Peptides against a protein of PDB entry 7K3S. Designs and how they scored, part 27

Target 1, 60 residues: chain A of PDB entry 7K3S
Amino acid sequence: MEELSGKPLSYAEKEKLKEKLAFLKKEYSRTLARLQRAKRAEKAKNSKKAIEDGVPQPEA

## One batch from the design tools (peptide; made by RFdiffusion4, then SolubleMPNN)

Design b2_p15_5_s2
Fold by OpenDDE base, seed 4:
Structure b2_p15_5_s2 (fold): chain B 60 residues (1-60), chain A 15 residues (1-15)
Amino acid sequence: as target 1 above (60 residues)
Amino acid sequence: ELEELRRKAEEEEKE
């Protein structure tokens, strides 16, 4: 087993990795919220199209 | 933001 004898990360390197991780978690959350909105909008479009195709429009 | 974090990481690797 090659010990990954990487030098212990400095305090500055650890803080920078925490900042990068916080940013990536924020962007992940934003992307997930967009995906969930898109899936809800798709279901709403499919339901509207199913109602429009299944209900004869009353001729005025 | 992510690009600035990359740039600052590369600057610290050169010191």
Scores: peptide ipSAE 0.139, ipTM 0.759, DockQ to the pose 0.010
Fold by OpenDDE base, seed 3:
Structure b2_p15_5_s2 (fold): chain B 60 residues (1-60), chain A 15 residues (1-15)
Amino acid sequence: as target 1 above (60 residues)
Amino acid sequence: ELEELRRKAEEEEKE
């Protein structure tokens, strides 16, 4: 365990770190949801192209 | 937003 060799954080500093962490978790979840939507949209485009081009998609 | 939270935290450390 790396001992965080620093002065004990004040209550205010801890609350600011919690706010920063909550923001980062929200933006991570938002970005992950965008990535998952993009991957689904790409699969749906590839499936439409495979139907149009008559090419069998490799089963996942 | 995250940068504003950094700026506010640095302002509170100077008081």
Scores: peptide ipSAE 0.155, ipTM 0.770, DockQ to the pose 0.010
Fold by OpenDDE base, seed 2:
Structure b2_p15_5_s2 (fold): chain B 60 residues (1-60), chain A 15 residues (1-15)
Amino acid sequence: as target 1 above (60 residues)
Amino acid sequence: ELEELRRKAEEEEKE
C-alpha cells in the first residue's frame, strides 16, 4: 500500500510529477486529435453511403 | 513511456 506520506514532496518528486503530467497532457491531445479524425472519417463515410443509397442529405 | 516514468520514480525513492 503506497502510504500517502503526509510529508511535503521534495523538489525532485514535484519535477517528476510535472513530467508525468506533461506526458499525460501530450497523450490526451494525441488521443483527442485521433478521435476528431475518426469522427470526421465516420461522417464522410456515412455521407458517401447516403448519396449512394439515394437518401436525401439533411441540409447542413 | 508512462510506465518508465513510474519505474524511475520508485528507483529514486530508494536512494
Scores: peptide ipSAE 0.157, ipTM 0.768, DockQ to the pose 0.010
Fold by OpenDDE base, seed 1:
Structure b2_p15_5_s2 (fold): chain B 60 residues (1-60), chain A 15 residues (1-15)
Amino acid sequence: as target 1 above (60 residues)
Amino acid sequence: ELEELRRKAEEEEKE
C-alpha cells in the first residue's frame, strides 16, 4: 500500500477521477429516477385501491 | 463499468 498521502495527483490521475465521478453521478441519477418512479407507482396503487374501496379521496 | 474504469486506472499507474 504505497503512501498516496503526499504526492499531488498527476493530470492523468485527475482526469481518471473526473471520469469515475461522472460515471457515479450518472448511476446515482438513474437510481434516484428509479426510486422516484417506484414511489409514484406505490402512491398511484394506494389511490386506486382507495377509489375501489369507495373511500372519499381527500381533495389535493 | 465502474470496475473497468478501476482496472484501466490501475493499468495506467503501472506504466
Scores: peptide ipSAE 0.154, ipTM 0.768, DockQ to the pose 0.010

Design b2_p15_5_s4
Fold by OpenDDE base, seed 3:
Structure b2_p15_5_s4 (fold): chain B 60 residues (1-60), chain A 15 residues (1-15)
Amino acid sequence: as target 1 above (60 residues)
Amino acid sequence: KDEEERKRWEEEEKK
């Protein structure tokens, strides 16, 4: 672990951290979009099952 | 491309 020595980050270190942050933001957004799609698919599955089972959908 | 970038960051985290 590079100790955060209180030295100002070089231009190159700052650009490297920006690249890491851009990558992490992209992976976060990809994971979030996957989770949101999974949640929508689960809701659609449950809605289809409730229609098939004749269960009254709670009116939204 | 994204997997190669991931491997690069995983190798840097090991240093």
Scores: peptide ipSAE 0.294, ipTM 0.826, DockQ to the pose 0.015
Fold by OpenDDE base, seed 1:
Structure b2_p15_5_s4 (fold): chain B 60 residues (1-60), chain A 15 residues (1-15)
Amino acid sequence: as target 1 above (60 residues)
Amino acid sequence: KDEEERKRWEEEEKK
C-alpha cells in the first residue's frame, strides 16, 4: 500500500473510505442492538429468578 | 450481501 502520508486523497479514495465507514456504522449498529437485547434478556432472567426465589420485586 | 461485503473488506486489509 502507498502510504497516503502527505498527499490529498483522490475522489476514488474518498468514496472508498465513505463505503468502509457506512459498512462499519452498520456493523456497529448490529452489535449494539445485540448487546441491548442481551442486557434486556439478563434483566428479564434476573427478575424471573427473584420471583422464583420469593424475593419482593422493588415496585418501579 | 453483508457477508460478501465483509469478505471483500477483509481481503483489502491483507494487501
Scores: peptide ipSAE 0.276, ipTM 0.818, DockQ to the pose 0.015
Fold by OpenDDE base, seed 2:
Structure b2_p15_5_s4 (fold): chain B 60 residues (1-60), chain A 15 residues (1-15)
Amino acid sequence: as target 1 above (60 residues)
Amino acid sequence: KDEEERKRWEEEEKK
């Protein structure tokens, strides 16, 4: 672990931190998109179950 | 790409 304690970050260290921040923002956005897809899929499953439970099976 | 970038960052945090 390089102790970054107390010295101003070099230009190279700042650019490295910007790259890390860009990566973390991308992974965050990907995780949010997965969560939104999961929530949409859950809503679609619940809507299908509500239709299936509300259709009386036609007696033969 | 994204998994290789993740591995690079994990290796850098380990130094």
Scores: peptide ipSAE 0.292, ipTM 0.825, DockQ to the pose 0.014
Fold by OpenDDE base, seed 4:
Structure b2_p15_5_s4 (fold): chain B 60 residues (1-60), chain A 15 residues (1-15)
Amino acid sequence: as target 1 above (60 residues)
Amino acid sequence: KDEEERKRWEEEEKK
């Protein structure tokens, strides 16, 4: 790790950081969408199980 | 595309 001690980032370094930030935002959005799908699938499974087990569904 | 981009960034972080 080069310590970026005290020099302003070059144009090339700033563009590289912008590219990295765009990539990380995309990976974050993909991961968030996977998590949201997993939570919806879990809720649907729990709802099916709670109907089968006679447990009152929490009203939506 | 996205996996190739990930691999490029992992190789750059290793340097």
Scores: peptide ipSAE 0.294, ipTM 0.826, DockQ to the pose 0.015

Design b2_p15_6_s1
Fold by OpenDDE base, seed 2:
Structure b2_p15_6_s1 (fold): chain B 60 residues (1-60), chain A 15 residues (1-15)
Amino acid sequence: as target 1 above (60 residues)
Amino acid sequence: KEKEEEEKLRKLLEE
């Protein structure tokens, strides 16, 4: 068993990890917002197709 | 700004 004798992180290493975590949270939030927009756009496309297939074209 | 923060974080990940 490798004892991960984790040396206590210095103040600087803790701040570096907080910055890394803050960025990853920001990128996650941005990606989640993109995914939510994409899912709404897909639902809107599927709803438009269901309306177009349900209207009998007036015979010209 | 955003690209510079990403590059700073890449440098921080390499240390």
Scores: peptide ipSAE 0.138, ipTM 0.730, DockQ to the pose 0.012
Fold by OpenDDE base, seed 5:
Structure b2_p15_6_s1 (fold): chain B 60 residues (1-60), chain A 15 residues (1-15)
Amino acid sequence: as target 1 above (60 residues)
Amino acid sequence: KEKEEEEKLRKLLEE
């Protein structure tokens, strides 16, 4: 059984990975907030179009 | 400060 016990990461390698993880979490949260804003804007456009199609324009 | 930290983190991700 080859020990898949890869050498314990140095303190410096662990800190480097924590920084990479913190950056990725920040960019994920920013992207998620943009996506949620886009989905809300799309739903608001579709709801406005459904209200406009339901009001008979007064015939002149 | 925030832009300089973002650039340091980008360089760290390219390594």
Scores: peptide ipSAE 0.126, ipTM 0.718, DockQ to the pose 0.013
Fold by OpenDDE base, seed 4:
Structure b2_p15_6_s1 (fold): chain B 60 residues (1-60), chain A 15 residues (1-15)
Amino acid sequence: as target 1 above (60 residues)
Amino acid sequence: KEKEEEEKLRKLLEE
């Protein structure tokens, strides 16, 4: 196995990568929260439709 | 804030 003996990252390169990672983690968390809200809104729409159609909702 | 961090990330990808 050729060790990818790339030069050790400088302090500045490590800080840039930490900033990139912090941003990506924030955007991931925001996207996850949007997805969770969308799934809850879909469940609420399906529940409203099931009541209107007279279908018994599965108890939570 | 979001657009500013996106622009910072873009600059960091171009360096």
Scores: peptide ipSAE 0.139, ipTM 0.733, DockQ to the pose 0.013
Fold by OpenDDE base, seed 3:
Structure b2_p15_6_s1 (fold): chain B 60 residues (1-60), chain A 15 residues (1-15)
Amino acid sequence: as target 1 above (60 residues)
Amino acid sequence: KEKEEEEKLRKLLEE
């Protein structure tokens, strides 16, 4: 266990860090959801293109 | 309100 060799954080500093962590968690979740939507959109584009080009879809 | 809170939190991350 690395003892965080520092002065104990004040209540205000702890709340500031909780707000920072909550923000980062929100932005991470937003970015992950965007990435998942982008991956689904690329799969849907590739599927539409393969139907249009008459190319057999790779089996799942 | 939400955009102003997000901007306050961004500034808080730069400090």
Scores: peptide ipSAE 0.134, ipTM 0.717, DockQ to the pose 0.014

Design b2_p15_6_s2
Fold by OpenDDE base, seed 5:
Structure b2_p15_6_s2 (fold): chain B 60 residues (1-60), chain A 15 residues (1-15)
Amino acid sequence: as target 1 above (60 residues)
Amino acid sequence: KKKEEEEKERKKKEE
C-alpha cells in the first residue's frame, strides 16, 4: 500500500480547497433545487392531464 | 484570544 503520506498541505492549499468545496456545495444545492422543481412541474403536468383525460389519478 | 488566533493564522501563511 503506497502510503498517501504526501507532505501536509500548506495553509494556502487548505484554504483554496475549502473555497473550492464551498463553491461545489453551492452549485450542487442550486442544481438539486432545479431538479426538484422540474420533477414537481412534471408531476403537476401529469396530474393536470390525468384530470383532463378523466383517468383516475394514481394515489401516491 | 482573537488576536492570538489571527497571529497563529498569519504565521501559518508565512510557512
Scores: peptide ipSAE 0.040, ipTM 0.633, DockQ to the pose 0.006
Fold by OpenDDE base, seed 3:
Formats: C-alpha cells, sequence, structure tokens
Structure b2_p15_6_s2 (fold): chain B 60 residues (1-60), chain A 15 residues (1-15)
C-alpha cells in the first residue's frame, strides 16, 4: 500500500483532479454507449445471417 | 454562483 502520506493537495490540484474525473466519467459513458451499440449491431448481423443461412429455398 | 466560487478560490490562496 503506497502510503498516500503526501502533502495536502492544493485547491488547484483538487479542481484539476475533479476535472480529470469528470472527463474520465464522460469518456467511460461514451465508450459504454459505443460498446452497447456495437453489441446490438453484431446481434442484428448474426440474426440476419441466421435467417439468410436458415431458409432452404423451396426446390422448384 | 461564479463570483462566490472565485472568492473561495482567492481566500484559499491567501492561507
Amino acid sequence: as target 1 above (60 residues)
Amino acid sequence: KKKEEEEKERKKKEE
């Protein structure tokens, strides 16, 4: 456990950490939304392929 | 609200 026995953070350092945390939360939410869209798109592609590969054309 | 935050920042730089 690295002892967080560092000097108390200045006001400016605390605000910079709050800004970094807000940025990271925003990027996390953006990435999660992209991942959820990608998973939905993959499921939709797999369902389309399963329909296209799973219709035996009725022999004429 | 922005002026009160700026005043709190100034007071913390003087300590």
Scores: peptide ipSAE 0.043, ipTM 0.648, DockQ to the pose 0.006
Fold by OpenDDE base, seed 4:
Structure b2_p15_6_s2 (fold): chain B 60 residues (1-60), chain A 15 residues (1-15)
Amino acid sequence: as target 1 above (60 residues)
Amino acid sequence: KKKEEEEKERKKKEE
């Protein structure tokens, strides 16, 4: 067990970590929104194909 | 309240 015997973080170091955390939370939210949009677009394409192929769509 | 928070932030930045 390496003791994380690090000096207590300065105010400036804590603020810099808060900025990094806020940035990472924003990029995470943006990535999730893109993933959810891509999954909805995939479902819509599959639904269009299954209507064309005569396959009954499961109503959601 | 806002001025007291700003003064506390300044004091923490000078320490």
Scores: peptide ipSAE 0.042, ipTM 0.633, DockQ to the pose 0.007
Fold by OpenDDE base, seed 1:
Parts: sequence; C-alpha cells; structure tokens
Structure b2_p15_6_s2 (fold): chain B 60 residues (1-60), chain A 15 residues (1-15)
Amino acid sequence: as target 1 above (60 residues)
Amino acid sequence: KKKEEEEKERKKKEE
C-alpha cells in the first residue's frame, strides 16, 4: 500500500477542493434532474400513444 | 465559526 505521505494540504488548497466538490455536486444534481425529466417525458409520450391507440393504461 | 475561517484566510495571506 503506497503511503499517501502527501504534504498536509494548506487551507487554500482545502478551500479550492471544497469549491471543486461543490461545483461537481451541482453538475451531478443538474444531470440527475435532466435524466429524471427525460424519463418522465418518455413515460408521458408512451402514455399519450397508448391512449390514442385505445390500450387501457395500467393504473399505478 | 465564520469569523475563525476569515481570520485563518487573512493570516495565510500574510505568510
């Protein structure tokens, strides 16, 4: 196991890492919200087609 | 807490 004998991170290096982590968490949350919106939009398109084709919707 | 972080940031700009 390589000992992570890295010099102790300075206060400014720790703050820069916190900012990068906050940015990455924001972009992750944005991507998840986009994915969830896309899945809901796909379900809503499939349900509209099934209503137009006279197929009974499975009630949840 | 917020004042202690600001003091640590200031002390590090003087070093």
Scores: peptide ipSAE 0.053, ipTM 0.670, DockQ to the pose 0.007

Design b2_p15_6_s3
Fold by OpenDDE base, seed 3:
Structure b2_p15_6_s3 (fold): chain B 60 residues (1-60), chain A 15 residues (1-15)
Amino acid sequence: as target 1 above (60 residues)
Amino acid sequence: DEERERLEERRKAEE
């Protein structure tokens, strides 16, 4: 464990870290929402393909 | 109280 025995962060360094954390939280939420949409779209495609492959066309 | 702390932190960053 590297001892975080570094000098106390300046106010400006703390604010820069708060801004970085806020940015990372926003990008995380955006990425999570994209992943959830992608998973829903994949499930919907797989369900459509399973319906299309599982209906024997009625022989004429 | 939080607003007073933010003003004191800003004053200390300008010194």
Scores: peptide ipSAE 0.092, ipTM 0.724, DockQ to the pose 0.006
Fold by OpenDDE base, seed 1:
Structure b2_p15_6_s3 (fold): chain B 60 residues (1-60), chain A 15 residues (1-15)
Amino acid sequence: as target 1 above (60 residues)
Amino acid sequence: DEERERLEERRKAEE
């Protein structure tokens, strides 16, 4: 097993990595919320089409 | 103790 004898990260390097991780978690959560909204919108469009194709318009 | 350590580490990173 290669010991990852990487020099101990400085405090400033650890904080920069924490900030990058917080940013990536935020962008991931935003992308998931967008995907969930898109799936809900698709389901709502498909349900509206199924109702419109099932109601004969009254002839005037 | 952890908050004091974080303040000392921050001071050392600004020097």
Scores: peptide ipSAE 0.110, ipTM 0.743, DockQ to the pose 0.007
Fold by OpenDDE base, seed 5:
Structure b2_p15_6_s3 (fold): chain B 60 residues (1-60), chain A 15 residues (1-15)
Amino acid sequence: as target 1 above (60 residues)
Amino acid sequence: DEERERLEERRKAEE
């Protein structure tokens, strides 16, 4: 087992990793919000189509 | 205390 006892990250390396993590968290949250909006729009489209076609909506 | 430690760590990273 290669000891992951790498030298402790420098302050500058830690700050650079914190900035990268903050950026990735922001982009993740933005992408998740887009996905949730798309799923809601799809459900609303399918519901509208089911009403228009006279098909009983599946109770969720 | 945490702010003082961060300032000291920054000074050590600029050497």
Scores: peptide ipSAE 0.114, ipTM 0.745, DockQ to the pose 0.007
Fold by OpenDDE base, seed 4:
Structure b2_p15_6_s3 (fold): chain B 60 residues (1-60), chain A 15 residues (1-15)
Amino acid sequence: as target 1 above (60 residues)
Amino acid sequence: DEERERLEERRKAEE
């Protein structure tokens, strides 16, 4: 167990960590929204193909 | 109290 015997973070170090955390939260939200859009687009393509192939779509 | 502490911390970081 490495003792996290680090000196208490300065105000400037805490603010820099808050900025990094805000940036990471924004990029996470953006990536999640892209993933959800991609999954909806995949479902829409599969639905169109299954209608063309005569496969009954399970109603959601 | 937390707002006064934040203002004091900012002043100490500008010095």
Scores: peptide ipSAE 0.107, ipTM 0.739, DockQ to the pose 0.007

Design b2_p15_6_s4
Fold by OpenDDE base, seed 4:
Structure b2_p15_6_s4 (fold): chain B 60 residues (1-60), chain A 15 residues (1-15)
Amino acid sequence: as target 1 above (60 residues)
Amino acid sequence: EEKRKEEEERRKAEE
């Protein structure tokens, strides 16, 4: 167990970590929104194909 | 209390 006996973070180090955390939260949200859009687009393509193939869509 | 500590830390970083 390496002792995380690091010196208390300076104000400047805390602000730099807040900025990094804000950036990571933004990129995470953007990635989730992209993933959810991709899943909706895939469901819409599969729905269109299943209607064309005569497969009954499960009503949501 | 948190805002007061942050302001004190800011003042110490400007010195």
Scores: peptide ipSAE 0.126, ipTM 0.733, DockQ to the pose 0.007
Fold by OpenDDE base, seed 2:
Structure b2_p15_6_s4 (fold): chain B 60 residues (1-60), chain A 15 residues (1-15)
Amino acid sequence: as target 1 above (60 residues)
Amino acid sequence: EEKRKEEEERRKAEE
């Protein structure tokens, strides 16, 4: 473990870092939700095309 | 314990 050999952060610096971390966690969760929605939409488009082209769906 | 430390640090920042 690298000891962060720095002066102890003030309360105000810790709270500012906590707020930044909460913001970054929220943006990460939003990005994951967008990615999951995109993957579901792609699967649904591919399934519609495979039905239209008469190609048997690969069983999961 | 974390909540108690946060409250103590808040009090020290108000002095």
Scores: peptide ipSAE 0.127, ipTM 0.727, DockQ to the pose 0.007
Fold by OpenDDE base, seed 3:
Structure b2_p15_6_s4 (fold): chain B 60 residues (1-60), chain A 15 residues (1-15)
Amino acid sequence: as target 1 above (60 residues)
Amino acid sequence: EEKRKEEEERRKAEE
């Protein structure tokens, strides 16, 4: 277990953490946008199936 | 004040 020595982080360590946080926020936003697109696509597929299953074929 | 602290920390990282 590396003891998190209660030493203040250096400027370089703080900048590296800011970069990691910016990267993580970008990947989160990308993943959220993909999830929202997938949910919209699923809802659109389910709505098309409900319309196709809900038309009684007129018996000839 | 925050900008002055950031500039001082940058100077300390170049030494």
Scores: peptide ipSAE 0.116, ipTM 0.724, DockQ to the pose 0.006
Fold by OpenDDE base, seed 1:
Structure b2_p15_6_s4 (fold): chain B 60 residues (1-60), chain A 15 residues (1-15)
Amino acid sequence: as target 1 above (60 residues)
Amino acid sequence: EEKRKEEEERRKAEE
């Protein structure tokens, strides 16, 4: 294991990294919620189209 | 609180 023999991070550097991590976690959660909404909307469109086309939906 | 920790760290870097 490479010991990260770097200088100990300053308090200011640690806080800046915490802020970056909090931002990235927020953006990840927002993106995940958007992706899950898009997948639900796509399934709902495919179900409507399959009812219109008379095609049996694969049971999930 | 941030200023106090920054000042404590500056003091610790000068010792």
Scores: peptide ipSAE 0.117, ipTM 0.740, DockQ to the pose 0.006

Design b2_p15_7_s1 (from b2_p15_7, 6 letters changed)
Fold by OpenDDE base, seed 5:
Structure b2_p15_7_s1 (fold): chain B 60 residues (1-60), chain A 15 residues (1-15)
Amino acid sequence: as target 1 above (60 residues)
Amino acid sequence: EKEEEEARKRQEEKE
């Protein structure tokens, strides 16, 4: 483990870290949107099935 | 994808 030398990051190192953070934020947001769509689709499937089976839907 | 691969190669170079 080379010590996090308390040297200020160069401009190029800072920009490179900003690009990495922007990429990670984009992929996180994409994954979160997929997860939220999947959960909404599952809830909609379960509610449709509950209507078809004549079971009272649990109030949200 | 290219930016992710470049980020991975740089993580591997630090280990």
Scores: peptide ipSAE 0.091, ipTM 0.681, DockQ to the pose 0.013
Fold by OpenDDE base, seed 3:
Formats: C-alpha cells, structure tokens, sequence
Structure b2_p15_7_s1 (fold): chain B 60 residues (1-60), chain A 15 residues (1-15)
C-alpha cells in the first residue's frame, strides 16, 4: 500500500474518488442482492424439481 | 466539511 504517499490528491480528485467509491459500493450491494435472489430462486427451482422427481427434500 | 471550506477559500483567493 505504498502508492498513496507520492502525490497529495487535489480536492476534486478526492471527491471524484469518493463518488467512484460510493458508486462501487452501490453496484456491489446491487450485485450481492441479485446473487442472493438468484440463489433463492435456484433453491426454489431445485425444491420444485425434487418434489416432481419424488425425492425427499433435505430438511435444512 | 473543513477541507471543503479550505478548498473554497483557496478558490476565492485565486479570483
């Protein structure tokens, strides 16, 4: 982590980095929520298939 | 806040 010591960032560069960080945090949270929904939908699909195939669901 | 106020003062000093 030594590349941050070489040049003081201007106020405008710091604000641009804060905006980029806020954007990345928002996109991370959005992606995580999509992944969690996809995993729940996959479990629900697998559960529906297990019922159709007559396989007992593993109790969680 | 304080760094923004100092940045504003430095911009007003350049006009």
Amino acid sequence: as target 1 above (60 residues)
Amino acid sequence: EKEEEEARKRQEEKE
Scores: peptide ipSAE 0.069, ipTM 0.675, DockQ to the pose 0.006
Fold by OpenDDE base, seed 1:
Structure b2_p15_7_s1 (fold): chain B 60 residues (1-60), chain A 15 residues (1-15)
Amino acid sequence: as target 1 above (60 residues)
Amino acid sequence: EKEEEEARKRQEEKE
């Protein structure tokens, strides 16, 4: 654990931290969108198999 | 480029 030595960050250090945070937020949102797409694709595969296997879909 | 790679490594360590 690097001690957050309570020295006020310079303007340049604050801008670098904002850039890093913006990048991490972008990659996190990309990963979440991928996960959500994968979960939707899995549900769509399971529903197609249930229709093909003659199982009555529960009406949503 | 180097700062983006360091930021990516920090995300991977958090998963």
Scores: peptide ipSAE 0.091, ipTM 0.686, DockQ to the pose 0.018
Fold by OpenDDE base, seed 4:
Structure b2_p15_7_s1 (fold): chain B 60 residues (1-60), chain A 15 residues (1-15)
Amino acid sequence: as target 1 above (60 residues)
Amino acid sequence: EKEEEEARKRQEEKE
């Protein structure tokens, strides 16, 4: 844990941190959308297999 | 661009 040096951040340091935070929020949202798409694709594959194997799908 | 790459590397190091 780097000690938060108790010096007030300059305007330039604050803008740099805002840019980093905006980037990280964008990448997080992109990763979350990928995970949700992967989970839906897995459910769709399991649904096709369960239809082929004659297993009743739980209706949503 | 370079700053975004460094920000990404710092996220990956924390996971």
Scores: peptide ipSAE 0.099, ipTM 0.681, DockQ to the pose 0.018

Design b2_p15_7_s2 (from b2_p15_7, 9 letters changed)
Fold by OpenDDE base, seed 3:
Structure b2_p15_7_s2 (fold): chain B 60 residues (1-60), chain A 15 residues (1-15)
Amino acid sequence: as target 1 above (60 residues)
Amino acid sequence: DEEDRRAREEELKRR
């Protein structure tokens, strides 16, 4: 067991890290939601194009 | 840091 023998963080340092972690989790979730929306929009664009071009969609 | 400032402003808006 590597003891993480770092100096004990003060209460203020712990709260600052919690705030930073909450911010980073929010930005991660926002970015992930954008990526998922972009992927769905691309799939919807490709499906419309394949219907227009008469190409059978590969069944999933 | 600008991100730490924004994080604190978001906490203050939740009180």
Scores: peptide ipSAE 0.137, ipTM 0.730, DockQ to the pose 0.014
Fold by OpenDDE base, seed 4:
Structure b2_p15_7_s2 (fold): chain B 60 residues (1-60), chain A 15 residues (1-15)
Amino acid sequence: as target 1 above (60 residues)
Amino acid sequence: DEEDRRAREEELKRR
């Protein structure tokens, strides 16, 4: 990684970094929401199976 | 940068 250590970023470089940061934050939030939905769906499947198999549900 | 072009194209394609 070239260390950008020493030159002040131009206005255009700062705006590109803001755009990239906004994009990465959006994709992070989308991925996190998908992961949380998948984890909840897995917990719901495992709870239904554990009730059917007579296993006590761990209280939340 | 090529990565910043791809990021903008991916953002535009998802609007």
Scores: peptide ipSAE 0.133, ipTM 0.720, DockQ to the pose 0.015
Fold by OpenDDE base, seed 5:
Structure b2_p15_7_s2 (fold): chain B 60 residues (1-60), chain A 15 residues (1-15)
Amino acid sequence: as target 1 above (60 residues)
Amino acid sequence: DEEDRRAREEELKRR
């Protein structure tokens, strides 16, 4: 197994990777919040439609 | 990378 004993990342490379990781975590959190809101809106729409159609709501 | 540039600019604005 080639030991991935590459030269230790420079300070500048480490800081660049930290900045990129912080950005990606922020965009992930925003995307997750949008997805969760969309799923809640879909559930609320389906529940409203089930009431309007007189269909018993499946207890989930 | 343009995302890497924007990421650095956001970090500098938070100091």
Scores: peptide ipSAE 0.146, ipTM 0.738, DockQ to the pose 0.013
Fold by OpenDDE base, seed 1:
Structure b2_p15_7_s2 (fold): chain B 60 residues (1-60), chain A 15 residues (1-15)
Amino acid sequence: as target 1 above (60 residues)
Amino acid sequence: DEEDRRAREEELKRR
């Protein structure tokens, strides 16, 4: 067990960590939205190819 | 440190 008995963080250090956490959550959400859009775009391309090639789409 | 600065600038723009 690492003893988290380090000096209590100052108010300024706590606020800085909250700001960092808020930033990281925002960038995570942006990246996740981009990833989800990319996955939907790849699914749409695969669906277009499957229609063109006459291959039955696997039901989801 | 640059990400920390950008994080603070984004917070200041929301006030």
Scores: peptide ipSAE 0.135, ipTM 0.726, DockQ to the pose 0.014

